# Peptides against a protein of PDB entry 5B16: the designs that were tried, part 93

Target 1, 136 residues: chain A of PDB entry 5B16
Amino acid sequence: TPSRINHNERLEFLGDAVVEFLTSVHLYYLFPSLEEGGLATYRTAIVQNQHLAMLAKKLELDRFMLYAHGPDLCRESDLRHAMANCFEALIGAVYLEGSLEEAKQLFGRLLFNDPDLREVWLNYPLHPLQLQEPNT
Target 2, 136 residues: chain A of PDB entry 5B16 as posed
Amino acid sequence: TPSRINHNERLEFLGDAVVEFLTSVHLYYLFPSLEEGGLATYRTAIVQNQHLAMLAKKLELDRFMLYAHGPDLCRESDLRHAMANCFQALIGAVYLEGSLEEAKQLFGRLLFNDPDLREVWLNYPLHPLQLQEPNT

## One batch from the design tools (peptide; made by RFdiffusion4, then SolubleMPNN)

Design b2_p23_3_s3 (from b2_p23_3, 13 letters changed)
Fold by OpenDDE base, seed 5:
Structure b2_p23_3_s3 (fold): chain B 136 residues (1-136), chain A 23 residues (1-23)
Amino acid sequence: as target 1 above (136 residues)
Amino acid sequence: SRRQELLEKIEAELQKLVEELKE
């Protein structure tokens, strides 16, 4: 059990970075005229525990959380936090065992229910002025 | 354009998340 927890925490650490990186990159390209503060605001909103928990719920991680940690997650806020951490660990695992592209696809699929919005997010066309900068 | 409309919708969704953060 301790080793499993440790592994999960390490995956969470990695996943946190991956989620933040992906979010940053997509926001950067989607909103070329948005200042850093605005980009940071959107990034924070996307990676906040409440939102990540919502994404986790789409994967039915809440069922897993309640099964594994029910008594410890009697409060809604505790459940959200746990689900957010679990989601980060999942993304970390996808990146580690798969690729950044796979993590990107999974994350993007969950971010938007609307397929048109999802497509724009995932396949962000570069603004003409951005073409002169290194691709990230 | 269609793209601009979609971007605006994305931003609207993001703004909803921002509002959630403020709460």
Scores: peptide ipSAE 0.660, ipTM 0.939, DockQ to the pose 0.872
Fold by OpenDDE base, seed 2:
Structure b2_p23_3_s3 (fold): chain B 136 residues (1-136), chain A 23 residues (1-23)
Amino acid sequence: as target 1 above (136 residues)
Amino acid sequence: SRRQELLEKIEAELQKLVEELKE
């Protein structure tokens, strides 16, 4: 069996794809008139290490990381990167052990503190343009 | 509409993240 480190890296690999996918899908539906460049810009912003680390902090992963790897995470950038990776691994684990829906719900709950924004993000009802052109 | 307002707020939040990326 792979080492624990390799397993976490594999989960991170999976989680990275899940986060990217969920982000892409929701942006695509929520902003039907936004050009590809704009969608890509927002996606990059959402999945950047800085942001994922913020989401990780909401789950108190920073406390975990400092407990487990404190001496190795003296630099803020190192901690941020580690937290982002840990968050990806967590999402990967949720997807693997649970479902895409569970990963979606967890990710959505963390993305927005405002429950109204959260609801719109998670449910992304069709825009009028999408109603006119449902296959676009 | 209420939905449009919420979408604009979402986009505003995303724009904040974009600005953070630029820094």
Scores: peptide ipSAE 0.663, ipTM 0.938, DockQ to the pose 0.872
Fold by OpenDDE base, seed 1:
Structure b2_p23_3_s3 (fold): chain B 136 residues (1-136), chain A 23 residues (1-23)
Amino acid sequence: as target 1 above (136 residues)
Amino acid sequence: SRRQELLEKIEAELQKLVEELKE
């Protein structure tokens, strides 16, 4: 069987794409009048390591990191990067073993603590001009 | 509208993240 490290890195690779895809789709629908540059700016902000690490903390992945890798993660930036990677691997696993919908729901629940904002993000009502675009 | 208000709040949250990225 392949090494756990290799498997986790593969999951991270997949999760990275899933996170970016979900982010892109939701931003696209939520902000129909926002230019590409603005969409890209928001996407970058959402998927940055600092933010993903914060989302990971909501899942208590920091406790996991300290337990499993504490001695190797003395620097704040190292811990943040590792948590972000672990979060991506988790999303990748959820997508792989479950579905894109499950990944979407998990990601959305973590993005916003406010349930009203969460609902808008997850459901993103279509703009009339978006009806001709593919629905996700 | 309620939806517009919520969208503005979402954008405000996103803007906070953008500012964090710039720091």
Scores: peptide ipSAE 0.663, ipTM 0.939, DockQ to the pose 0.862
Fold by OpenDDE base, seed 3:
Structure b2_p23_3_s3 (fold): chain B 136 residues (1-136), chain A 23 residues (1-23)
Amino acid sequence: as target 1 above (136 residues)
Amino acid sequence: SRRQELLEKIEAELQKLVEELKE
């Protein structure tokens, strides 16, 4: 049987893919005239450990991590990395046990504090030229 | 348009994240 650590790492692996996929899809539809390099830059920024750790903090995962692994998190960078991984594992679990839609809603709600920006991110209107491609 | 304004705000937020990545 896999260890608890191995189980979390597997969920992180899945969650990482889900976060990148959701980010890619939403950026693609929101910015139809943005070149690939720009899309990639924004995706990297969204999924970087610093940002995912910030999202994790909104769920108070920092308190959880310090409670469970305090002695191993003596550096800020270690805590940030651990929080990002924990966030990925959480998204992976939501996708695995729930659905992609549920993962999308959770991720989107955390991405933006402004409800108007959140609404645009989650419910992006399709550009007329995007009607030629499959919807997501 | 309202949508364009909101997209610009989203992009501004994303640009902040990009700058954080450079640091």
Scores: peptide ipSAE 0.664, ipTM 0.939, DockQ to the pose 0.846

Design b2_p23_3_s4 (from b2_p23_3, 13 letters changed)
Fold by OpenDDE base, seed 5:
Structure b2_p23_3_s4 (fold): chain B 136 residues (1-136), chain A 23 residues (1-23)
Amino acid sequence: as target 1 above (136 residues)
Amino acid sequence: SKLEELLKKIKEYLDELVKQLQA
C-alpha cells in the first residue's frame, strides 16, 4: 500500500527529529562538562541503526517486520535498518498522536531497563558542577 | 554518591554504544 508506506516514511522523518532532540537535551544536561564533539558522538551512538533496532526489539518489532517483510529482510543488517526506521516511525507517531512527554517516557523506558538509570536519564538531575555554577 | 555512580553507569553504556558505532 503506497499511501501507508508514505505515511510511515513521514512518521519516520518526524520520529528521527524527535529522537535526535530528546537525545540531545538529555545528554546536554547529564554531561555538563562534555564538549560538543563528545555530545555529538554520544548522540550519534544512541541513534545509530544497531541501537535503535535493539530498542525496537524490546517492542517485538522484529516479529512484525519478519512477518510483513520477511523475504526482504534475510540479512541481519537489513533487518536492523528496517527495525530502526520502524522505531523512528513509532516515536514519530507517539509524538504526533500523543505528546513529546509521552515520546520521552517511551524512549527512556526502552533505553534503560534499570529503573534507577532510567530515572536519572529521564529527569537529568543537576550535576554537582551545575549546582556550583547554576548560571552556566 | 549514588547519583555519581548512576551517571557513571550511563556513561559506560554510552561508551559501549560508541564502540559499536566505531566498529
Scores: peptide ipSAE 0.681, ipTM 0.948, DockQ to the pose 0.838
Fold by OpenDDE base, seed 2:
Structure b2_p23_3_s4 (fold): chain B 136 residues (1-136), chain A 23 residues (1-23)
Amino acid sequence: as target 1 above (136 residues)
Amino acid sequence: SKLEELLKKIKEYLDELVKQLQA
């Protein structure tokens, strides 16, 4: 229904911001010596449709999308785009109904299957360079 | 160090994503 679509679009809008924010924060702390351009590039790469779609697949959103929209998503690019949007909407919903922390944890779990990498991403321990420049 | 290695792996992952972006 139009109302349902509008609601999902609103969640997507919110989720997009949350994903961008979380990504930005983590990159900022993880790479204290990386220039803005590099940070921006990594952020763009993380939030690109095909990557978010990959993350969404871990949640089996592809099955949901195919069930709900099947013929409309016959093109791979269309499916990726829809998956990415759905993923953003999901993150938005998690943030809205839960918390930023919950969204952060979910996003982190999906980004890294390796628990050690996940731990570093989520908690961004102080890097040696930051020890020298604690305010950076 | 272990941390440095993990950071390296994260960077490698991100670099791969950048390659995808630029493909």
Scores: peptide ipSAE 0.678, ipTM 0.946, DockQ to the pose 0.841
Fold by OpenDDE base, seed 3:
Structure b2_p23_3_s4 (fold): chain B 136 residues (1-136), chain A 23 residues (1-23)
Amino acid sequence: as target 1 above (136 residues)
Amino acid sequence: SKLEELLKKIKEYLDELVKQLQA
């Protein structure tokens, strides 16, 4: 229904911001010497539809999308776009109903299957220069 | 160090994503 579609689009809007925020924060901490352009490039790469769709597949959202919207998703690009949007909506819902911390943990778990990489992403020690900054 | 190795792997992953973005 139009109302349900509108609700999902609103969650997607929120989730998009949450994903970009979390991505920005973690990139900032992980790469203290990387210039803004490099940080922005990595952020764009992380949040691109193809990548978010890959993360969504780990939650079997592809099966969900095909089940719910199969006739409208004949093209792979359409499915990828839909999966990315659905993933953003999911993150938005987790943030809305839970917390930013829960969204962070879920996103991190999906980003890296390797637990060591995940640990670094989620819990990177503060750089000495970051400790000197008032807002870090 | 172990941390440096892990950061390198993360960077490699991100670089691959950038390649996908530019493809």
Scores: peptide ipSAE 0.681, ipTM 0.948, DockQ to the pose 0.821
Fold by OpenDDE base, seed 4:
Structure b2_p23_3_s4 (fold): chain B 136 residues (1-136), chain A 23 residues (1-23)
Amino acid sequence: as target 1 above (136 residues)
Amino acid sequence: SKLEELLKKIKEYLDELVKQLQA
């Protein structure tokens, strides 16, 4: 229905902000000596459509998209964009219906299959210089 | 240290994503 489509787009809008926020926060703490330009580059890289689509595949969103919209997703690029949007909508929904913490946990889980890397991403140690920075 | 090693691996992953972005 049109209302469902609009709702999904709204969730995508919200999810986009959540993903970028979480990414920004974690990068900020993870790389205390990295300049803004480098942080921004990493953020852009993390949130680019092809990467989000890769994360979406871990949730089998590709199968979902092909099931729901197969005829409209004949090109791989179209599928990637659709999956990225769907991923954002999912994160938005998790945030909306759950919490930012739940969104953070899900996002981190998908970013890193390696539990050690995931732990560092999710529970980053504070660098000595970070202790001098304002809270965000 | 172990932490430094893990951070290095994370950075390597991110660097690969940057390469994809710039491809």
Scores: peptide ipSAE 0.679, ipTM 0.947, DockQ to the pose 0.830

Design b2_p23_4_s1 (from b2_p23_4, 12 letters changed)
Fold by OpenDDE base, seed 2:
Parts: structure tokens; C-alpha cells; sequence
Structure b2_p23_4_s1 (fold): chain B 136 residues (1-136), chain A 23 residues (1-23)
């Protein structure tokens, strides 16, 4: 069996894809007239380590990281990277043990503190196949 | 949609914020 570290890395790998996918899908449908360059720019902003670390802070993952790995996270950049990775692993775990819908809901809730933004992000009509996922 | 416009504005601001933070 893989080590705990390897398992976490696997979850991170999965979560990275889920975050990327969810972001891409939402942007695609929310902004049908936006060119690829714009879509890519906003996706990058949403999924890059700096931003994911900000989201991770909402879950107090920074406290966890410092508690568990303080000596290894002396650099701010290292902490951000670790937090982003942990966030991805969390999303991966939610997807793995739950569903894409659950991952979407969690991610969306963390993305925005503003309820209007949450609402439009989470409730905007998406592809019909996405609506089918929770029932599969 | 006003909410959609608000979202776009938020994302634009986010891009700018993150770019500045990386400099």
C-alpha cells in the first residue's frame, strides 16, 4: 500500500484535475461570449497556488500546516504551495468519497464570500450531463 | 445579469490582485 504521503499526493493529483475541471466548466457556461484567452486568464487566477492558498486559509489549513510541518515551511512560498496542495487533496477526497456535486458545492462556497457571487456561480444553468451526475 | 457582471468584475480584480502579489 502507498505511504500516507503518496496517498495524499494521489489525492492532490485528483483534486487538481477536479478544481481545474469545475473552474473550466463554470467559466465556459457563465461567459459564453468570452474568448479563450479570457477564460484561460480567469481560470489561471482561480486555480493557481496563490489563490488556492487563500481558499485554504478559510479552512484554517495554515494552522494545520504550521502545526504539522512548521519547520519545513519557513518560506511563505513553501507554505502557500503546501496549502494549495492540501486544498487540492481535500477537494480530491471530497470527490472521491462523495461526488462531483459535493466538490462543486464546497469549492463554490469557498471561492466567494459574497452570496450573490456564490449564487450565480453555483446555480447558473450548466450542461445537462452535470445535472445527472448527482444521481449516478 | 447584474450578478454575472459582478462576478466578472470580481474575477478581473482577482487577476489583478494575484498578478500584483507575484511581483
Amino acid sequence: as target 1 above (136 residues)
Amino acid sequence: SEKLKKLLEYLEALVKELEEARR
Scores: peptide ipSAE 0.612, ipTM 0.929, DockQ to the pose 0.815
Fold by OpenDDE base, seed 1:
Structure b2_p23_4_s1 (fold): chain B 136 residues (1-136), chain A 23 residues (1-23)
Amino acid sequence: as target 1 above (136 residues)
Amino acid sequence: SEKLKKLLEYLEALVKELEEARR
């Protein structure tokens, strides 16, 4: 059985890709007239550690990290990175054990507190094939 | 739509906020 740390890092790896993919797809469809540079700018803002850490706080991952790793996370930047990594691992786990759609829904709900923004983000038409799970 | 405009404004604000936080 792989170590817990190894498994979490693998999930983080997967989650990183899922977060970036979902972000890219939504931005692409929501803003059809936006050039690549603009799309990349918004994607970077959404997926960077600083922002993912903010989303992680909504899941109280900060409390978890402080409880489990408090002494090792004395620096603010270390805490942010750890929270972002943990968030990505969570998204990776949701994708792995659930579906891309479930990951999409969770991520979208966390991205926005505003119901209007959630609605337009989650319900804007996307290509159905993009949400298909890889063969298992 | 107004919602899309609102989303774009939110994202623009997010970019600005995160850039300021890193400085």
Scores: peptide ipSAE 0.615, ipTM 0.929, DockQ to the pose 0.838
Fold by OpenDDE base, seed 4:
Structure b2_p23_4_s1 (fold): chain B 136 residues (1-136), chain A 23 residues (1-23)
Amino acid sequence: as target 1 above (136 residues)
Amino acid sequence: SEKLKKLLEYLEALVKELEEARR
């Protein structure tokens, strides 16, 4: 069986895909007239480490990381990267243990502090088949 | 939709913010 570290890295791998997928789907449906370049730019902004780290901070992952690994995270960039990875692992775990819908809800809630933005992001109709997932 | 417009504006601002943070 994989080590705890390996398991976390695997969850990160899965979470990275989930975050990118959810972001892509929402952008695609929400902005049907937006060109590919814009879609790609906004996706990159949403899913890149710096932004994910910002979302991770809302979950107090920065405090967790500093508590658990403070001496190893002397640089802000290292902490940011670690938080982003941890955030991805969390999303991966939510998807794995729960559902894509739960991952979507969590991600959406963290993306926006503004209720209007959160509402339009989360409540915009998506293709039902895109939410299908294997049993775990 | 005004909400969609607001969302787009937010995303544009996010892009700008993150790009500025890289420099």
Scores: peptide ipSAE 0.617, ipTM 0.930, DockQ to the pose 0.826
Fold by OpenDDE base, seed 5:
Structure b2_p23_4_s1 (fold): chain B 136 residues (1-136), chain A 23 residues (1-23)
Amino acid sequence: as target 1 above (136 residues)
Amino acid sequence: SEKLKKLLEYLEALVKELEEARR
């Protein structure tokens, strides 16, 4: 039986891919006139540790991290990295035990506090295959 | 759409914010 840490690392690995995939797909379809460089720039901004940590804070993962690992996370940067990793693991778990759609919804809800932005992000027409991915 | 434009503006601002935070 794998350790909890091992399991979380595996979930993080999966979650990283899911976050990157969802981000890529949304950006690709939302901005059809945007060049690859722009797409990559926005993707990097969305999926980098600094931003994911911000999203993690919305789930109060900071409190959890401080509770569980306080002494090891005395540096703000260490906390951010840990939160980002934990967020990835969470998304990975949601995808694994739920669906891509559920991961998409959760990620989208956390990405934006503004309802207009959330709506356009989540409800913009995506490739038909994306509609079937939740069943996998 | 206006919402799409708003999203683009948000993303541009996000890029800037995160770049500044890393420095």
Scores: peptide ipSAE 0.608, ipTM 0.928, DockQ to the pose 0.831

Design b2_p23_4_s2 (from b2_p23_4, 10 letters changed)
Fold by OpenDDE base, seed 2:
Parts: structure tokens; C-alpha cells; sequence
Structure b2_p23_4_s2 (fold): chain B 136 residues (1-136), chain A 23 residues (1-23)
């Protein structure tokens, strides 16, 4: 296996954790009265391959994947999984080369097209000592 | 609070959409 492939797999591994973490933290603080099952349901929706592929499409990763792999991704599910993996690797790379904050910002920008929702997601207190913004 | 409710609504819709796609 080429070193570049191994590198991407490692980035994917890291990115998966970052995506899970960011999602979990934001949900936890956004919905303090929501039970674990509800939190888990939202997290599953956000981090599953189908949704991550949707986010990846916003970055035109689908075009890249089709260019790079072509017929090997003939199945929609295969393309979706590949896009999700690539998205995770991207987040992993952003975290690795930048910061968790940068990963958060990128992820948040992609999660919501609506700027109001994006603002709530990105700016809602993620720590008990953080000041809450009014009118959320 | 209103904006937070909008986030929740969006997530509810996302859950529904993805569940339907997997059904």
C-alpha cells in the first residue's frame, strides 16, 4: 500500500474522532435537557456516511473522487463511503495542521447553510464558564 | 431561544430525511 494511502487512512482515523467529538460537544451544550437517546440520534444523523458525503459534496469532493477513481466508485454507496472517508481525512488534516477551532469552523460552515443556524452552532457555549449569548 | 429551536428543527428534519433514505 502506497504511503499516501496510509497517510490518508491515518488522517481519516483522526478526522473521524474529531467529527464525533465536535458533534458530541456541540449537541451536549446546545441541548442540555435532551436525553442521551436524543443526543445520539442527532449525532448519528450528523456523522453518518450519507450526511458526511452531503457535506463533502459542498466541497466538490465528489468531482475529485470521480476523477481520481472513476469506475471503481460506480456504486452510489461506494462513492458515498469514499466521500465520507475523504471528508474525515480533510477534517483530520485541518485539525492536524491547524487547530480544533479551525476544524470546528469548517465543519460548522458546512453543516448549516443558514447563517443564523451556523452562528448558533458555532457560538453557543461549549464550556460551563462561557457566557451565553442572548436571544438564542 | 428561537434560533436554538430552529437548529433543533433542522436536526429533526435531517434525522427524518436520513432515516427515510435508509428505509
Amino acid sequence: as target 1 above (136 residues)
Amino acid sequence: MEKLEKVKKYLDELVKELQEAQA
Scores: peptide ipSAE 0.623, ipTM 0.924, DockQ to the pose 0.863; fails the geometry check
Fold by OpenDDE base, seed 4:
Structure b2_p23_4_s2 (fold): chain B 136 residues (1-136), chain A 23 residues (1-23)
Amino acid sequence: as target 1 above (136 residues)
Amino acid sequence: MEKLEKVKKYLDELVKELQEAQA
């Protein structure tokens, strides 16, 4: 059985892929006419450490990290990186023990504070055969 | 479509903010 650290790193690895995948898929379908460069720009913004740390803060992971690992996270960049990693691990865990749908829902809920935008993101068709949502 | 444009606007702003923050 892997150590807790090893387990978290593995979950982070998985979560990174899940976040990347979900982001890519949603962007792909939300913006069917946007070129690859534009899609990549949005993806980069969404999945980079600073943004993931912002999402992590909504889960109060900042407080958790400072409480649990404060001495090692004195620098803002270190805290941000740790928060992002922890967030990825969380998403990975949700996917692993739950489902991709659950990970999608959690991630989407955190991406947007505006419930209308959240709904668009979460409910926009992610399959070519799915019907478009009228509120998009 | 209106809300989709708002999503795009949000993302545009996000890109801008994050670029500014890391600059």
Scores: peptide ipSAE 0.621, ipTM 0.923, DockQ to the pose 0.889; fails the geometry check
Fold by OpenDDE base, seed 5:
Structure b2_p23_4_s2 (fold): chain B 136 residues (1-136), chain A 23 residues (1-23)
Amino acid sequence: as target 1 above (136 residues)
Amino acid sequence: MEKLEKVKKYLDELVKELQEAQA
């Protein structure tokens, strides 16, 4: 019987891939003229632990982590890494038990507090047939 | 289009912010 920890680690593994995939796809379509290096730079910023921890704070994962592991997470960097991992596991779980679309929606909602930016990220055409929609 | 530019600006700022934090 797998432990909860092992399960979470597996979810983290999955979530990491989902976050990277979603980020890559959206960046690819949002910035069609941006070279690979630029895309990679944005992706790195979005998916790195520092940023994912920021997103995790929006879900109040920091409060949970401090409650569960307080003494082990005294260092801010340790807390950030733990939150990022937990965030990945959460996204992995959403994908696994829900759908890629649900993961996309959750991730997008957290990426941007500004509703206008959120709308662009979430609703930008990701399929050639959607390109007939007006650009904004 | 204006909103897309704002997204890019946001991401540019994010890149800078995170690069500074990890330096």
Scores: peptide ipSAE 0.615, ipTM 0.923, DockQ to the pose 0.885; fails the geometry check
Fold by OpenDDE base, seed 3:
Structure b2_p23_4_s2 (fold): chain B 136 residues (1-136), chain A 23 residues (1-23)
Amino acid sequence: as target 1 above (136 residues)
Amino acid sequence: MEKLEKVKKYLDELVKELQEAQA
């Protein structure tokens, strides 16, 4: 329905901001000596539609999108954009109904398939009072 | 420190992959 579509677009709007914020914060703390240009490069790579679509695929959103909107997603680029938007809406919903922490956990878990990398990303100190993990 | 370097390496590869795909 039009109302549901509008709701999803609003969630996408929110999710886009959450994804960018979380990415920015983690990069900022993970790489304290990296210049702004480098930080921006990593952020762009992480949050762009192509990468978000890759993350969406881990949740099998591709199957969902083709099932629900197949006729409108004949082009690969269209599917990619739709998947990225859906992913953003999902993150937005998690933040809205849950918390920023929950969104952080979900996003970080999907960013890396390697558990060690997940641990670094999710557990790296983001506050001066937090202690760095010894094996990072 | 080792794990952090692995994260950076992963991100470097990601950047490269995405740039190549868009070229």
Scores: peptide ipSAE 0.625, ipTM 0.924, DockQ to the pose 0.889; fails the geometry check

Design b2_p23_4_s3 (from b2_p23_4, 11 letters changed)
Fold by OpenDDE base, seed 5:
Structure b2_p23_4_s3 (fold): chain B 136 residues (1-136), chain A 23 residues (1-23)
Amino acid sequence: as target 1 above (136 residues)
Amino acid sequence: SEKLEKLRRYLDKLVEELRRAQE
């Protein structure tokens, strides 16, 4: 399915930007005193292939990838890369067909298993005019 | 806040874990 491949590549392109953007925005507002280098370090950790692949496992994308592309993904690094790309495509699709808010919610839910971390990530004010949560 | 500091600690840990994995 050449058309599906092209579509997935385009979605991956979009999703990459969305993941990068969401991560950047949240880090920017969550850590207002953190210098650019620190922000970049956190962002890199969050969006790199290995981490995105970990998030992809929560959606059982690994099983899907092995089913569809098993022989081509015999190496662990290849699988991680493919899973990360697939995850980006998924986020891209959610943004495209839904909204940035929906992408934000999905990404945030997958980022953290800990409900406290999920809450602070998703609910911390992302605008200077928004009221901060007292216990954040 | 306590939750924010918890998040910072988590992210710090994530950075270190992923750094080690690349070595």
Scores: peptide ipSAE 0.637, ipTM 0.932, DockQ to the pose 0.870; fails the geometry check
Fold by OpenDDE base, seed 4:
Structure b2_p23_4_s3 (fold): chain B 136 residues (1-136), chain A 23 residues (1-23)
Amino acid sequence: as target 1 above (136 residues)
Amino acid sequence: SEKLEKLRRYLDKLVEELRRAQE
């Protein structure tokens, strides 16, 4: 049985893929006329450590990380990286123990503070049979 | 749509903000 550290690293691995996948799928459907380079640019911005760390702050992971690992996280960049990894592990855990839908909902809610942005991100059709939300 | 365009603007801003932070 893996240690808690190994388990967290494995969850991070899974979460990284989930975040990448969800981001890719949503961008793909939301911007059908955007070229690959543009899609990749948006994806990079969304999933890079700095941004994920910002999302992690919404879950107070910064306070948690400083409490648990403060002495080892003297640099801001190290803290951001750790927060991003922890965020990925969280998403991975949600996917593993719940579902992709639950991971999608959590990620989407954290991505945006603006309800309009949340709505279009989460509810824009990701399948031809899905209904589009009003004012999208 | 209006919301989609709003999202695009947000993402554009995000890209620029994060690029500047890396420079």
Scores: peptide ipSAE 0.644, ipTM 0.933, DockQ to the pose 0.866; fails the geometry check
Fold by OpenDDE base, seed 3:
Structure b2_p23_4_s3 (fold): chain B 136 residues (1-136), chain A 23 residues (1-23)
Amino acid sequence: as target 1 above (136 residues)
Amino acid sequence: SEKLEKLRRYLDKLVEELRRAQE
């Protein structure tokens, strides 16, 4: 049986790919006239550790990390990195045990507190057969 | 379109905030 650490690292590996993929797909469809550099800039901002740690805080992962690994997290940067990794592992687990759609929904809900932003992110057509909502 | 522009503004702010945090 793999150790908890090994399992978490594998889930993080998977989750990192899922987060980057979902982000890329949404940005691609949401901003069809935006150049690659602009898309990459937004993607970097969304998926970097600093931002993912902010999302992780919404799930109270900061409390979990401090409880479980407090002595090993002496620096703020270490905590952020650990939280981001844990967030990726969570998304990886949701994808693995659930579906890409479930990962998409969870990620989208956490990305935005504003309901308008959440709606446009989650409901914008991501396939040619999907119809755009009238009030986007 | 209005919501999309709102999203763009949000992302622009996010980019700037995270750049400052890295300094």
Scores: peptide ipSAE 0.642, ipTM 0.932, DockQ to the pose 0.867; fails the geometry check
Fold by OpenDDE base, seed 2:
Structure b2_p23_4_s3 (fold): chain B 136 residues (1-136), chain A 23 residues (1-23)
Amino acid sequence: as target 1 above (136 residues)
Amino acid sequence: SEKLEKLRRYLDKLVEELRRAQE
């Protein structure tokens, strides 16, 4: 059977895809006149490790990481990377055990502290086919 | 939409902040 670490890596793999997908879909429909380069720039900013680590901090994953793995995460960059990976694994788990909608809601709520931004991000009309859950 | 424009401004800021952090 796979180790716990391997399982987390698998969840991370799934979560990475979910985060990328949700980000891409929202950006695509929120900015219909924005060229691909601009969309890609925003996506990169949203999904890169440094930003995901910031989101992870909102869930106090930093405290968890330091508590559980402090000695192994002495470098700030290592901590950020671990936090980002853990965040992805969490999103992956939410998608796996819950739904894409639940992952969408959680991710959206964590993306923005500003309620206006949350509202436009989460409630902007999206094409229903874009949010179709494959094999779920 | 004002909220959408607000979002765009936020994202622009995010891009710049993260770029600076990478430099």
Scores: peptide ipSAE 0.643, ipTM 0.934, DockQ to the pose 0.874

